# Designs tried in a protein design run: peptides against a protein of PDB entry 3VA4. Part 64

Target 1, 107 residues: chain A of PDB entry 3VA4
Amino acid sequence: EPIGQLRLFSGTHGPERDFPLYLGKNVVGRSPDCSVALPFPSISKQHAVIEISAWNKAPILQDCGSLNGTQIVKPPRVLPPGVSHRLRDQELILFADFPCQYHRLDV

## One batch from the design tools (peptide; made by RFdiffusion4, then SolubleMPNN)

Design b2_p14_7_s4 (from b2_p14_7, 5 letters changed)
Fold by OpenDDE base, seed 2:
Structure b2_p14_7_s4 (fold): chain B 107 residues (1-107), chain A 14 residues (1-14)
Amino acid sequence: as target 1 above (107 residues)
Amino acid sequence: SALARLLAELLEAL
């Protein structure tokens, strides 16, 4: 079962969507094969990865050299490609300009 | 709403 959730907020693209996150690597990208599939042209085919090593550990977010980048909203941070960012519960993330939020699930 | 909270966080980040 999922350990976390990534929420894509509603916008011009459509309604809100929730994506389950599992142990291991959860790829965020435009490709339909991605765990978090964001089928938008400004999202890279393989944009970023959220790695969850254990249910009781914070996930690690890495940008995969995306064209339009990955950013943390608060505090503001642009993630350089391949640099690990430890996600906090309720973290707000921009993939390109698509706002998302990570939620730890109470499993 | 969740969207309202998002907007607030974005504004605070500016």
Scores: peptide ipSAE 0.208, ipTM 0.757, DockQ to the pose 0.025
Fold by OpenDDE base, seed 3:
Structure b2_p14_7_s4 (fold): chain B 107 residues (1-107), chain A 14 residues (1-14)
Amino acid sequence: as target 1 above (107 residues)
Amino acid sequence: SALARLLAELLEAL
């Protein structure tokens, strides 16, 4: 059962997609093996990771040294590689130039 | 629209 969700908003790439997030490490990247597979050239093979330690704890987002970066939209913040960022519910994230939103599921 | 609001927030921040 998923604990969270990452939504990729619709865009030139196609329709919106929702990715379930589970306990442990959810890798975001271009590789098809990633939990959140974003098969786009501007996304690094292993771009970032969302780690969920418990259902009642905020996930931790880390950029994995991606080429085009990971940013929080509001308030704006560029995430340095390997630095932990505690995700807030409904937080808007840019992986490279792809807008996403983290959503905590009420389970 | 929730999506419209989110897009607006994105545009404001960029």
Scores: peptide ipSAE 0.178, ipTM 0.742, DockQ to the pose 0.025
Fold by OpenDDE base, seed 4:
Structure b2_p14_7_s4 (fold): chain B 107 residues (1-107), chain A 14 residues (1-14)
Amino acid sequence: as target 1 above (107 residues)
Amino acid sequence: SALARLLAELLEAL
């Protein structure tokens, strides 16, 4: 069962999409086999990873050396590649210029 | 709306 959710907000690309997040590594990227598949040119094939561990339900976000970066919106922070960022519930994230929101599921 | 809240947060962050 999903532990969290990543929402891609609606935009010029299309409607809002919700992606379930599971225990383990949830790869965000342009490649179709990514858990969070964002099929947009500005997204790297493997852009970032959201990892949820059994010992820590709070996910950690890492940029994977993406071309156009991963950023936290508030407070603003550009994530250096490979540096772990613990996601807060309702946190707003930019993958390149695509705004997303993490939601922790209460399950 | 969620989008309105997003925009507000983005503007505040700039």
Scores: peptide ipSAE 0.210, ipTM 0.762, DockQ to the pose 0.026
Fold by OpenDDE base, seed 5:
Structure b2_p14_7_s4 (fold): chain B 107 residues (1-107), chain A 14 residues (1-14)
Amino acid sequence: as target 1 above (107 residues)
Amino acid sequence: SALARLLAELLEAL
């Protein structure tokens, strides 16, 4: 049962995509092995990780030392590699130049 | 639309 969702907004790359997020580590990256597979050259093979420890706790986002970075949109924040960021519901995230949104699911 | 909302949030953050 998914605990959250990461939405990749539509853009020049194509239509919107929704990725389910589960308890544990959800890796975001270009590699097809990632939970959130973003097959774009500007995305690192293992770009970032969203860790969900419990359904009633905010997920933790960490950049994994990606080439093009991970940023929070509002308020603007560049995430240094390996530094934990607590995700808020509806939070807008940039992985490289790809806008995404985290959504907590009611489960 | 979702895209419009995204753009609004981006602009607000600038």
Scores: peptide ipSAE 0.207, ipTM 0.754, DockQ to the pose 0.025

Design b2_p14_8_s1 (from b2_p14_8, 8 letters changed)
Fold by OpenDDE base, seed 4:
Structure b2_p14_8_s1 (fold): chain B 107 residues (1-107), chain A 14 residues (1-14)
Amino acid sequence: as target 1 above (107 residues)
Amino acid sequence: LEELLEKLLEELAP
């Protein structure tokens, strides 16, 4: 069962989508085999990774050297490749220009 | 971009 959720807000790409997040590595990317598949040209094949451990419910977000970057909205922060960012509940994230929101589920 | 900002502000609002 999922312990988190990543919401992709609606936009020119289409309607809102929710992606379940599980223990381990949840890869965000354009590749269809990604846990969070964002099939858009501006998203790198392997754009970022959200890793969730059993001992830490707060996910760790890392950009994987994406072309168009990964950013935290509040407070504003561009994530350097490979640098760990601990996600807070309801954190707003930009993968390239795509706004997303992380939500911790009750587990 | 403006629409994007609007959405973000909406989610950030208390």
Scores: peptide ipSAE 0.063, ipTM 0.687, DockQ to the pose 0.027
Fold by OpenDDE base, seed 1:
Structure b2_p14_8_s1 (fold): chain B 107 residues (1-107), chain A 14 residues (1-14)
Amino acid sequence: as target 1 above (107 residues)
Amino acid sequence: LEELLEKLLEELAP
């Protein structure tokens, strides 16, 4: 079962999409084989990674040197590449300009 | 863009 969920809010790109997050690395990117596949030109092929470890179910988000960046909405923060950010439940994230939200699942 | 802002505001100020 998934441990978390990443929601991509609906927009001009289409409807809302929910992506399950599992233990290990959940790659966010434009490449179709990414765990969180965001097939949009402004998203890098491997844009970011959400890593969930067995000993710490709170995800760690890292930007992978994306072209258009990864940002936390509140408080506002642009994530430098490779810097670990611990995701809080309900955290709002911008991958490029695509708003997403992390949600911890009760499992 | 306006719709996106509304969604963000909704999530930030529920």
Scores: peptide ipSAE 0.058, ipTM 0.683, DockQ to the pose 0.026
Fold by OpenDDE base, seed 3:
Structure b2_p14_8_s1 (fold): chain B 107 residues (1-107), chain A 14 residues (1-14)
Amino acid sequence: as target 1 above (107 residues)
Amino acid sequence: LEELLEKLLEELAP
């Protein structure tokens, strides 16, 4: 079962998309092999990773050295490559210029 | 950006 969800907000690219997040590494990237596949040119093939170690622990977000970066919206923070950021429920994230939201599922 | 996103989320909230 999915433990979390990453929502890509609707935009010029199309409607909202919800991606399930599971235990382990959930790679965010342009590559179709990614758990969270964002097929947009500004997204790196392997852009970032959301790692969930346990259902009762906050996920860890890391930028993978992406070209256009990963940012937390509130409070604003650019994530240096490889630096761990613990995601809070309802956290707003920018992968390049694409706004997303992490949501912890109640399962 | 933050303000716009907050407004969007508020609108989407049931």
Scores: peptide ipSAE 0.060, ipTM 0.672, DockQ to the pose 0.024
Fold by OpenDDE base, seed 5:
Structure b2_p14_8_s1 (fold): chain B 107 residues (1-107), chain A 14 residues (1-14)
Amino acid sequence: as target 1 above (107 residues)
Amino acid sequence: LEELLEKLLEELAP
């Protein structure tokens, strides 16, 4: 069962999509092999990673040296590559220019 | 883009 969820908001690219997040590493990227596959040119093949080490522990987001970056919306923050960011519930994230939201699921 | 902004603002609202 998923422990979290990453929502990709709807836009010109298409409708909203919800991606389940599981224990371990959830890779965000353009590659179809990614847990969170965002098949868009501005997304790096392996753009970022959301790592969940335990069901009762906040996930860690890291940019993987993406071309177009990863940002937190509130408070505004550009994530340097490889730097761990603890995700808060309902946190808004930009992968390149694609807005997403992390949601912790009740397990 | 405008609609996207609305969504972001909605989610940011207390």
Scores: peptide ipSAE 0.057, ipTM 0.675, DockQ to the pose 0.025; fails the geometry check

Design b2_p14_8_s2 (from b2_p14_8, 12 letters changed)
Fold by OpenDDE base, seed 3:
Structure b2_p14_8_s2 (fold): chain B 107 residues (1-107), chain A 14 residues (1-14)
Amino acid sequence: as target 1 above (107 residues)
Amino acid sequence: AAALAARLAAEAAP
């Protein structure tokens, strides 16, 4: 069962997409092997990682040294590569220029 | 670029 969800909002790239997040490392990137596969040229092959250690702990987001960066929207925050950021429920995230939202699932 | 994306995220959020 998924512990969380990452939503990619609709845009010029197409419709909304929802990606399930599981215990362990959920890689975000352009590579089709990523748990969260974002097949767009501005996304790095391995762009970021969302690590979930337990259902009752906040997930950790880290940028993997991406070309176009990872940002939190509110409040605005650029994530330095490799620095752990604890995700809040409903957190709005930019991977490059792609708006996403993390949602905790109560399962 | 980043500012525009941030606005889009805020608008798209339910």
Scores: peptide ipSAE 0.145, ipTM 0.721, DockQ to the pose 0.036
Fold by OpenDDE base, seed 4:
Structure b2_p14_8_s2 (fold): chain B 107 residues (1-107), chain A 14 residues (1-14)
Amino acid sequence: as target 1 above (107 residues)
Amino acid sequence: AAALAARLAAEAAP
């Protein structure tokens, strides 16, 4: 059962997509092996990681040294590689130029 | 491009 969801908003790439997030590490990246596979050239093979712990339901987002970066939309913030960012429910995120939203599921 | 994406995200959010 997923603990959270990452929504990729619709855009020039296509329709909206929802990705389930589970306990442990959810890798965001272009590689098809990623939990959140974003098969776009501007996304790094391993772009970022969303880690969810049993003892702390709030996910930790880290950029993995991606080429085109990871940003929080409000308040605006560029995430330095490897720096932990605690995601709030409904947090808006840019992976490169792709707008996403984190949603905590009620479980 | 990032600024535009951020605006789109803000508008798409409920």
Scores: peptide ipSAE 0.149, ipTM 0.726, DockQ to the pose 0.034
Fold by OpenDDE base, seed 2:
Structure b2_p14_8_s2 (fold): chain B 107 residues (1-107), chain A 14 residues (1-14)
Amino acid sequence: as target 1 above (107 residues)
Amino acid sequence: AAALAARLAAEAAP
């Protein structure tokens, strides 16, 4: 059962998509093997990782040295590669130029 | 770019 969700907002690429997040490492990237597969050329094969250690702890987002970066929208923050960022519920994230939102599920 | 910024602001609004 998923304990979080990552929403990819609709855009020129197509409709909104929701990705379940589970305990452990949820890799975000262009590779189809990623938990959050974003099959777009501006996304790195392994772009970022969302690590969830426990249901009652905030997930940690890390950029994996992506080409086009990972950013928090509010407050604005560019994530340096490998630096841990604790995700807040409803946090808005840019993977390259793709807007996403993290949502904590109450399970 | 401006459209994206406006959309992100709307989604972030309380």
Scores: peptide ipSAE 0.141, ipTM 0.689, DockQ to the pose 0.028
Fold by OpenDDE base, seed 1:
Structure b2_p14_8_s2 (fold): chain B 107 residues (1-107), chain A 14 residues (1-14)
Amino acid sequence: as target 1 above (107 residues)
Amino acid sequence: AAALAARLAAEAAP
């Protein structure tokens, strides 16, 4: 069962898309075999990782050394590569220039 | 560009 969701907001790329997040590593990237596949040129093949553990359902976001970066919107913060950021429910994230939102599923 | 995207995300949030 999914523990969280990552929403890609609608934009010039198309409609909104929702991606389920599971225990373990959820890779965000342009590669089609990523858990969160964002097939856009400005997204790195392996852009970031959202990791969820069994003992702590709050996800850890890490940028994987992406070309165009990963940012938290509020408060604004550029994530240095490999530095853990604990995601809060409803947190807004930029992967490159693509706005996303993390949502915790209460299951 | 990132600032604009951030604003759009905030506006899109319910």
Scores: peptide ipSAE 0.142, ipTM 0.722, DockQ to the pose 0.035

Design b2_p14_8_s3 (from b2_p14_8, 11 letters changed)
Fold by OpenDDE base, seed 5:
Structure b2_p14_8_s3 (fold): chain B 107 residues (1-107), chain A 14 residues (1-14)
Amino acid sequence: as target 1 above (107 residues)
Amino acid sequence: SAALEALRAAEAAP
C-alpha cells in the first residue's frame, strides 16, 4: 500500500506521471530500476532518494550528488548532496529542471 | 530557471 505519491508534471517530455511511494527508500533517477524512474538525460542514474520510515512521519528527501541538482520551490532552496530535507505535504520539487510534487496519501 | 519560476507562479496563484 503506497503511503505517498510523487507527481511528475506534464511537459515537453510527455504527460503527467504519478509514482507511488512506499516505506523505505524510493530512489529517484534515470535508471529504470529506480522507484521513481525519470528516463531523461539530465537526470542522474541515481539522482535523489525519498525515504519514508513510517506512515506518520514526514518523508526525507536527499540529493545523491546529482549532476543537475535537486531544489525545493517554496521556499526556494537548493539541496546540498546528502542533506536531509523533510518533505511537507504538497511540496514542489525540481529534479534538474523537471517539476514534481509530493503528497501524502490518507491510508 | 524557467521551470522554477513557473512553479513559483503556480504556487502563488489563488
Scores: peptide ipSAE 0.112, ipTM 0.678, DockQ to the pose 0.028
Fold by OpenDDE base, seed 3:
Structure b2_p14_8_s3 (fold): chain B 107 residues (1-107), chain A 14 residues (1-14)
Amino acid sequence: as target 1 above (107 residues)
Amino acid sequence: SAALEALRAAEAAP
């Protein structure tokens, strides 16, 4: 069972999609075998990673040196490659220009 | 970006 969820909001690319997040590394990227597969040209093959070490610990988001970047919306922050960002519940994230939201699931 | 602007606008809306 998933510990978290990453929601890709609906847009010109299509409808909303929810991706389950599990313990360990959840890779976000264009590659189809990513945990969070975002098959869009502006997304890097391995764009970012969300690492969840325990159900009661905040996930860590890291940009993997993506071409078009990873940003936190509020407060605004561009994530430097490889720098750990502790995700808050309901955190709004931009992978390139794709708006997403992290949600901790009640498990 | 436009996406960021849209999110900010949505959050500011009552």
Scores: peptide ipSAE 0.092, ipTM 0.655, DockQ to the pose 0.027
Fold by OpenDDE base, seed 1:
Structure b2_p14_8_s3 (fold): chain B 107 residues (1-107), chain A 14 residues (1-14)
Amino acid sequence: as target 1 above (107 residues)
Amino acid sequence: SAALEALRAAEAAP
């Protein structure tokens, strides 16, 4: 079962999309085989990773050395590559300039 | 970025 969800908000790229997040590593990137596939030029092939462990349902977000970066919106913070950030429920994230939101599922 | 500004604007909107 999915433990969380990442929502890509609607924009010029198209409508809103929801991606399920599972235990383990959920890779965010342009590559079609990513768990969270964002097929846009400004997204790196492997842009970031959201990891969820069995003992802690709160995900850890890490930028994977992406070209255009990963940011937390509020409070604003640019994530240095490889540095762990614990995601809070409803947290707003920018992958490059694509706004997303993490949602913890009640499962 | 424009995306960040848009999000902030949305948060401030009634």
Scores: peptide ipSAE 0.105, ipTM 0.662, DockQ to the pose 0.027
Fold by OpenDDE base, seed 2:
Structure b2_p14_8_s3 (fold): chain B 107 residues (1-107), chain A 14 residues (1-14)
Amino acid sequence: as target 1 above (107 residues)
Amino acid sequence: SAALEALRAAEAAP
């Protein structure tokens, strides 16, 4: 069962989409085999990774050296490639220019 | 970016 969720907000690209997140590595990217598949040209094939080590621990987000970057919205921060960022519940994230939100599920 | 600005605006709004 999923222990987290990544929401892609609606936009010019289309409607909102919710992606389940599981224990382990959840890859965000344009590649269709990514856990969070964002099939958009500005998203790198393997853009970022959300790693969840336990249900009661905050996930770790890392940019994978993406072309167009990964940013935290509040407070604003550009994530350097490979640097661990501990996600807060309801964290707002930009993958390239695509707005997303992490949500911890009560399981 | 416009997306970032929109998110910030949304977060600031009640």
Scores: peptide ipSAE 0.105, ipTM 0.672, DockQ to the pose 0.028

Design b2_p14_8_s4 (from b2_p14_8, 9 letters changed)
Fold by OpenDDE base, seed 3:
Structure b2_p14_8_s4 (fold): chain B 107 residues (1-107), chain A 14 residues (1-14)
Amino acid sequence: as target 1 above (107 residues)
Amino acid sequence: AAERLARLLAEAAP
């Protein structure tokens, strides 16, 4: 049972996609074996990681030294590689130029 | 949510 969800908003790339997030490390990247597979050239193979330690704890987002970066939208923050950011429910995230939203599921 | 997303992205732009 997923604990969270990452929504990739619709855009020029195609329709909206929802990715389930589980306990542990959920890798965001272009590689097809990533938990959140974003098969786009501007996304690094291993772009970022969302780590969920418990269902009742905020996930930690870290950029993995991606080429085109990871940003929080509001308030705006560029995430340096390896710096932990605790995600709030409904947080808007840019992986490169792809807008996403984290959602905590009621489990 | 498209309108709200657009607004949020615009607000975050440099």
Scores: peptide ipSAE 0.189, ipTM 0.747, DockQ to the pose 0.027
Fold by OpenDDE base, seed 2:
Structure b2_p14_8_s4 (fold): chain B 107 residues (1-107), chain A 14 residues (1-14)
Amino acid sequence: as target 1 above (107 residues)
Amino acid sequence: AAERLARLLAEAAP
């Protein structure tokens, strides 16, 4: 069922966590209703969205006007709110200061 | 993996 995964790396917050990503909109945020729920104060309730339109198409990441921002690590890029970023496999992402990695699943 | 991540984060830090 899942087409991708978002990994939250281990840190002072706790151990590594993997979140499945599905077709459609996968919301990243502090709210427990989010597909990728990151229950940390520095994460906005609805922080960002990863949209997957097809199993064979790269996901689109958008920041939702978060307080502490969304950034791509390599090459470094701060994502302006609402601007689409096409995710590459193994892309490293910062939501606020929480490092994550997108992984495309071979299904 | 952790060391590589740390390096990438350090390089990306403002």
Scores: peptide ipSAE 0.182, ipTM 0.748, DockQ to the pose 0.028
Fold by OpenDDE base, seed 5:
Structure b2_p14_8_s4 (fold): chain B 107 residues (1-107), chain A 14 residues (1-14)
Amino acid sequence: as target 1 above (107 residues)
Amino acid sequence: AAERLARLLAEAAP
């Protein structure tokens, strides 16, 4: 069962999409094999990773050396490649220019 | 919610 969710907000690219997040590595990227597949040219094939090591621990977000970067919206922060960011519930994230939100599921 | 999001995104714009 999913223990988290990543929401891609709707935009000119298309409608909102909700991606379930599971224990382990949830790769965000343009490749269709990614757990969070964002099929947009500005997204790197393997852009970032959300790692959930336990149901009772905050997920860790890392940029994977993406071309167009990963940013936290509030407070604003650019994530250097490979640097761990502990996600807070309802965290707003930009993958390139695509706004997303992490949500912890109550399971 | 959409308006709030827009404001937050504007704050993040590089």
Scores: peptide ipSAE 0.185, ipTM 0.755, DockQ to the pose 0.029
Fold by OpenDDE base, seed 4:
Structure b2_p14_8_s4 (fold): chain B 107 residues (1-107), chain A 14 residues (1-14)
Amino acid sequence: as target 1 above (107 residues)
Amino acid sequence: AAERLARLLAEAAP
């Protein structure tokens, strides 16, 4: 069962999409094999990873050395590659220039 | 909440 959700806000690319997040690694990227598949040219094939452990259900976000970066919106922060960032519920994230929001599910 | 999002993005954009 999903532990969290990542919402891709609507935009010029199309409508809003919600992606379930599970225990383990949830890869964000352009590759169709990614858990969070964002099929846009500005997204790296493997852009970032949201990892959720059994020990701590708070997700850890890491940029994977993406071309166009990963940023936290509030407070503003560019994530250096490989540096762990613990996601807060309702946190706004930019993958390249695509705004997303993490939502913790109560399960 | 498009307006709120737009404001947040504007403030955070590098």
Scores: peptide ipSAE 0.186, ipTM 0.757, DockQ to the pose 0.029

## One batch from the design tools (peptide; made by RFdiffusion4, then SolubleMPNN)

Design b2_p15_3_s1 (from b2_p15_3, 7 letters changed)
Fold by OpenDDE base, seed 5:
Parts: C-alpha cells; structure tokens; sequence
Structure b2_p15_3_s1 (fold): chain B 107 residues (1-107), chain A 15 residues (1-15)
C-alpha cells in the first residue's frame, strides 16, 4: 500500500492529480513509465526521484540532472543534481514550474 | 515570473 502521496496542484495544465508513493524509488518525470508521470514538455524524461526506504523514515528527494530543475519552496532551495533532500510532511516542491506537495499517509 | 505564479498557486492550494 502507498506510504505517501505527491499532489500536483491544479493549473493551466489541468486539474489536481494525486500520485501514490511506495517503498523504493518513485521516479518523477515526463516518461509515461515514471511512477509520477508529469507529461509536460518542461519536465525531463527522468526529472527526479523520491526514494522511500521505510515507512518510518523521511523520503529522500533527488533531482536527476533535470533541465529545468527541482526546488523546495519553504525555505527556498534549488536542489543540485544528485543531492539528497529529506522531505518533510507537507513539503512544497517545484518540478520545473509545476507546484507539488508531498504528504505522508497515515496507514 | 512563472516561478512566482507557481509558488502563489501552491501556497493558495496548500492553505
């Protein structure tokens, strides 16, 4: 069962979408094979990865050398490629210019 | 900017 969820907020691209996150690597990218598929031209085929090692550990977000970057909103931070960022519950993230939010599911 | 718009949208929807 899913341990977390990544919400893509609504925008000009369409309505809000929720993506379940599971143990292991959840790839964020334009490729339809990604766990979190964001089919937008400004998103890299393999943009970033959210890795969840255990239900009781904070997920780790890493940018995969994306063209348009991955950023944390509060506090503002651009994630250098390959650098691990521990996600906090309710973390606001920008993949390129797409606002998203991670939240832990209470299972 | 696009980033500002995205940020504003995120903050609005997260509240």
Amino acid sequence: as target 1 above (107 residues)
Amino acid sequence: SARDAALAAALEQAA
Scores: peptide ipSAE 0.105, ipTM 0.758, DockQ to the pose 0.841
Fold by OpenDDE base, seed 1:
Structure b2_p15_3_s1 (fold): chain B 107 residues (1-107), chain A 15 residues (1-15)
Amino acid sequence: as target 1 above (107 residues)
Amino acid sequence: SARDAALAAALEQAA
């Protein structure tokens, strides 16, 4: 079962979508084979990665050198490519201009 | 800007 969840908030693209996150690498990107597939032009084919290890189940977010970037909302921060960012529960993330929220599941 | 709109939307939906 999933360890976490990434929620894509509703917008002009459509309704809210929830993506399950599992142990290992959860690639966020426009490519259809991404575990978190965001089929939008402004999202890079392989935009970012959320890696969850069995050690503590706390996700690590890394931008993969995306064109339009990955940002943390609070406090505002643009993530440099390849730099690890530990996600906090309920953290708000921007992939390009798409608002998302990470949620840790109780499993 | 698009970023501002996205931030506003995120805060709105997360509140």
Scores: peptide ipSAE 0.096, ipTM 0.734, DockQ to the pose 0.761
Fold by OpenDDE base, seed 2:
Structure b2_p15_3_s1 (fold): chain B 107 residues (1-107), chain A 15 residues (1-15)
Amino acid sequence: as target 1 above (107 residues)
Amino acid sequence: SARDAALAAALEQAA
């Protein structure tokens, strides 16, 4: 069962979408086989990864050397490729220009 | 900018 959720906010691309996150590596990218598939030209095929090692631990976000980057909103931070960022519940993330939010599920 | 607009939209939707 899913341990977390990534919300893609609504925008010019369309309505809001929610993606379940599971134990292990959840790849964010344009490729259709990504766990979090964002089929937009500005998203890299394999853009970033959210790794969840345990249900009671915060996920780790890493940019995978994406073209248009991965950023944290509060406080603002551009993530260098491969650098681990520990996600906080309700954290706001930009993948390229697409705003998303991580949410921990209570299960 | 487009980034600023995206951030504003995210904050509004998250509120």
Scores: peptide ipSAE 0.099, ipTM 0.742, DockQ to the pose 0.894
Fold by OpenDDE base, seed 3:
Structure b2_p15_3_s1 (fold): chain B 107 residues (1-107), chain A 15 residues (1-15)
Amino acid sequence: as target 1 above (107 residues)
Amino acid sequence: SARDAALAAALEQAA
């Protein structure tokens, strides 16, 4: 059962997609084997990682040295590579120019 | 910019 969800909002790329997040490392990237596969040229093969250590703990987001970056929307923050950011429920995230939202599931 | 557009879209869809 997923612990969280990452929503990719709809856009020019297509419709909304919801990706389940599980305990452990959920890699966000262009590679098809990523937990959150975003098959877009501006996304790095391994762009970022969302690590969930427990159902009752906030996930940790880290940029993996992506080319086009990872940003938090409110308040605005560019994430330096490898620096841990604790995700809040409903947090809005930009992977490159793709807006996403993290949602904590009631598990 | 693309970033501005993405932010606007995100806010609209999240609201």
Scores: peptide ipSAE 0.100, ipTM 0.743, DockQ to the pose 0.814

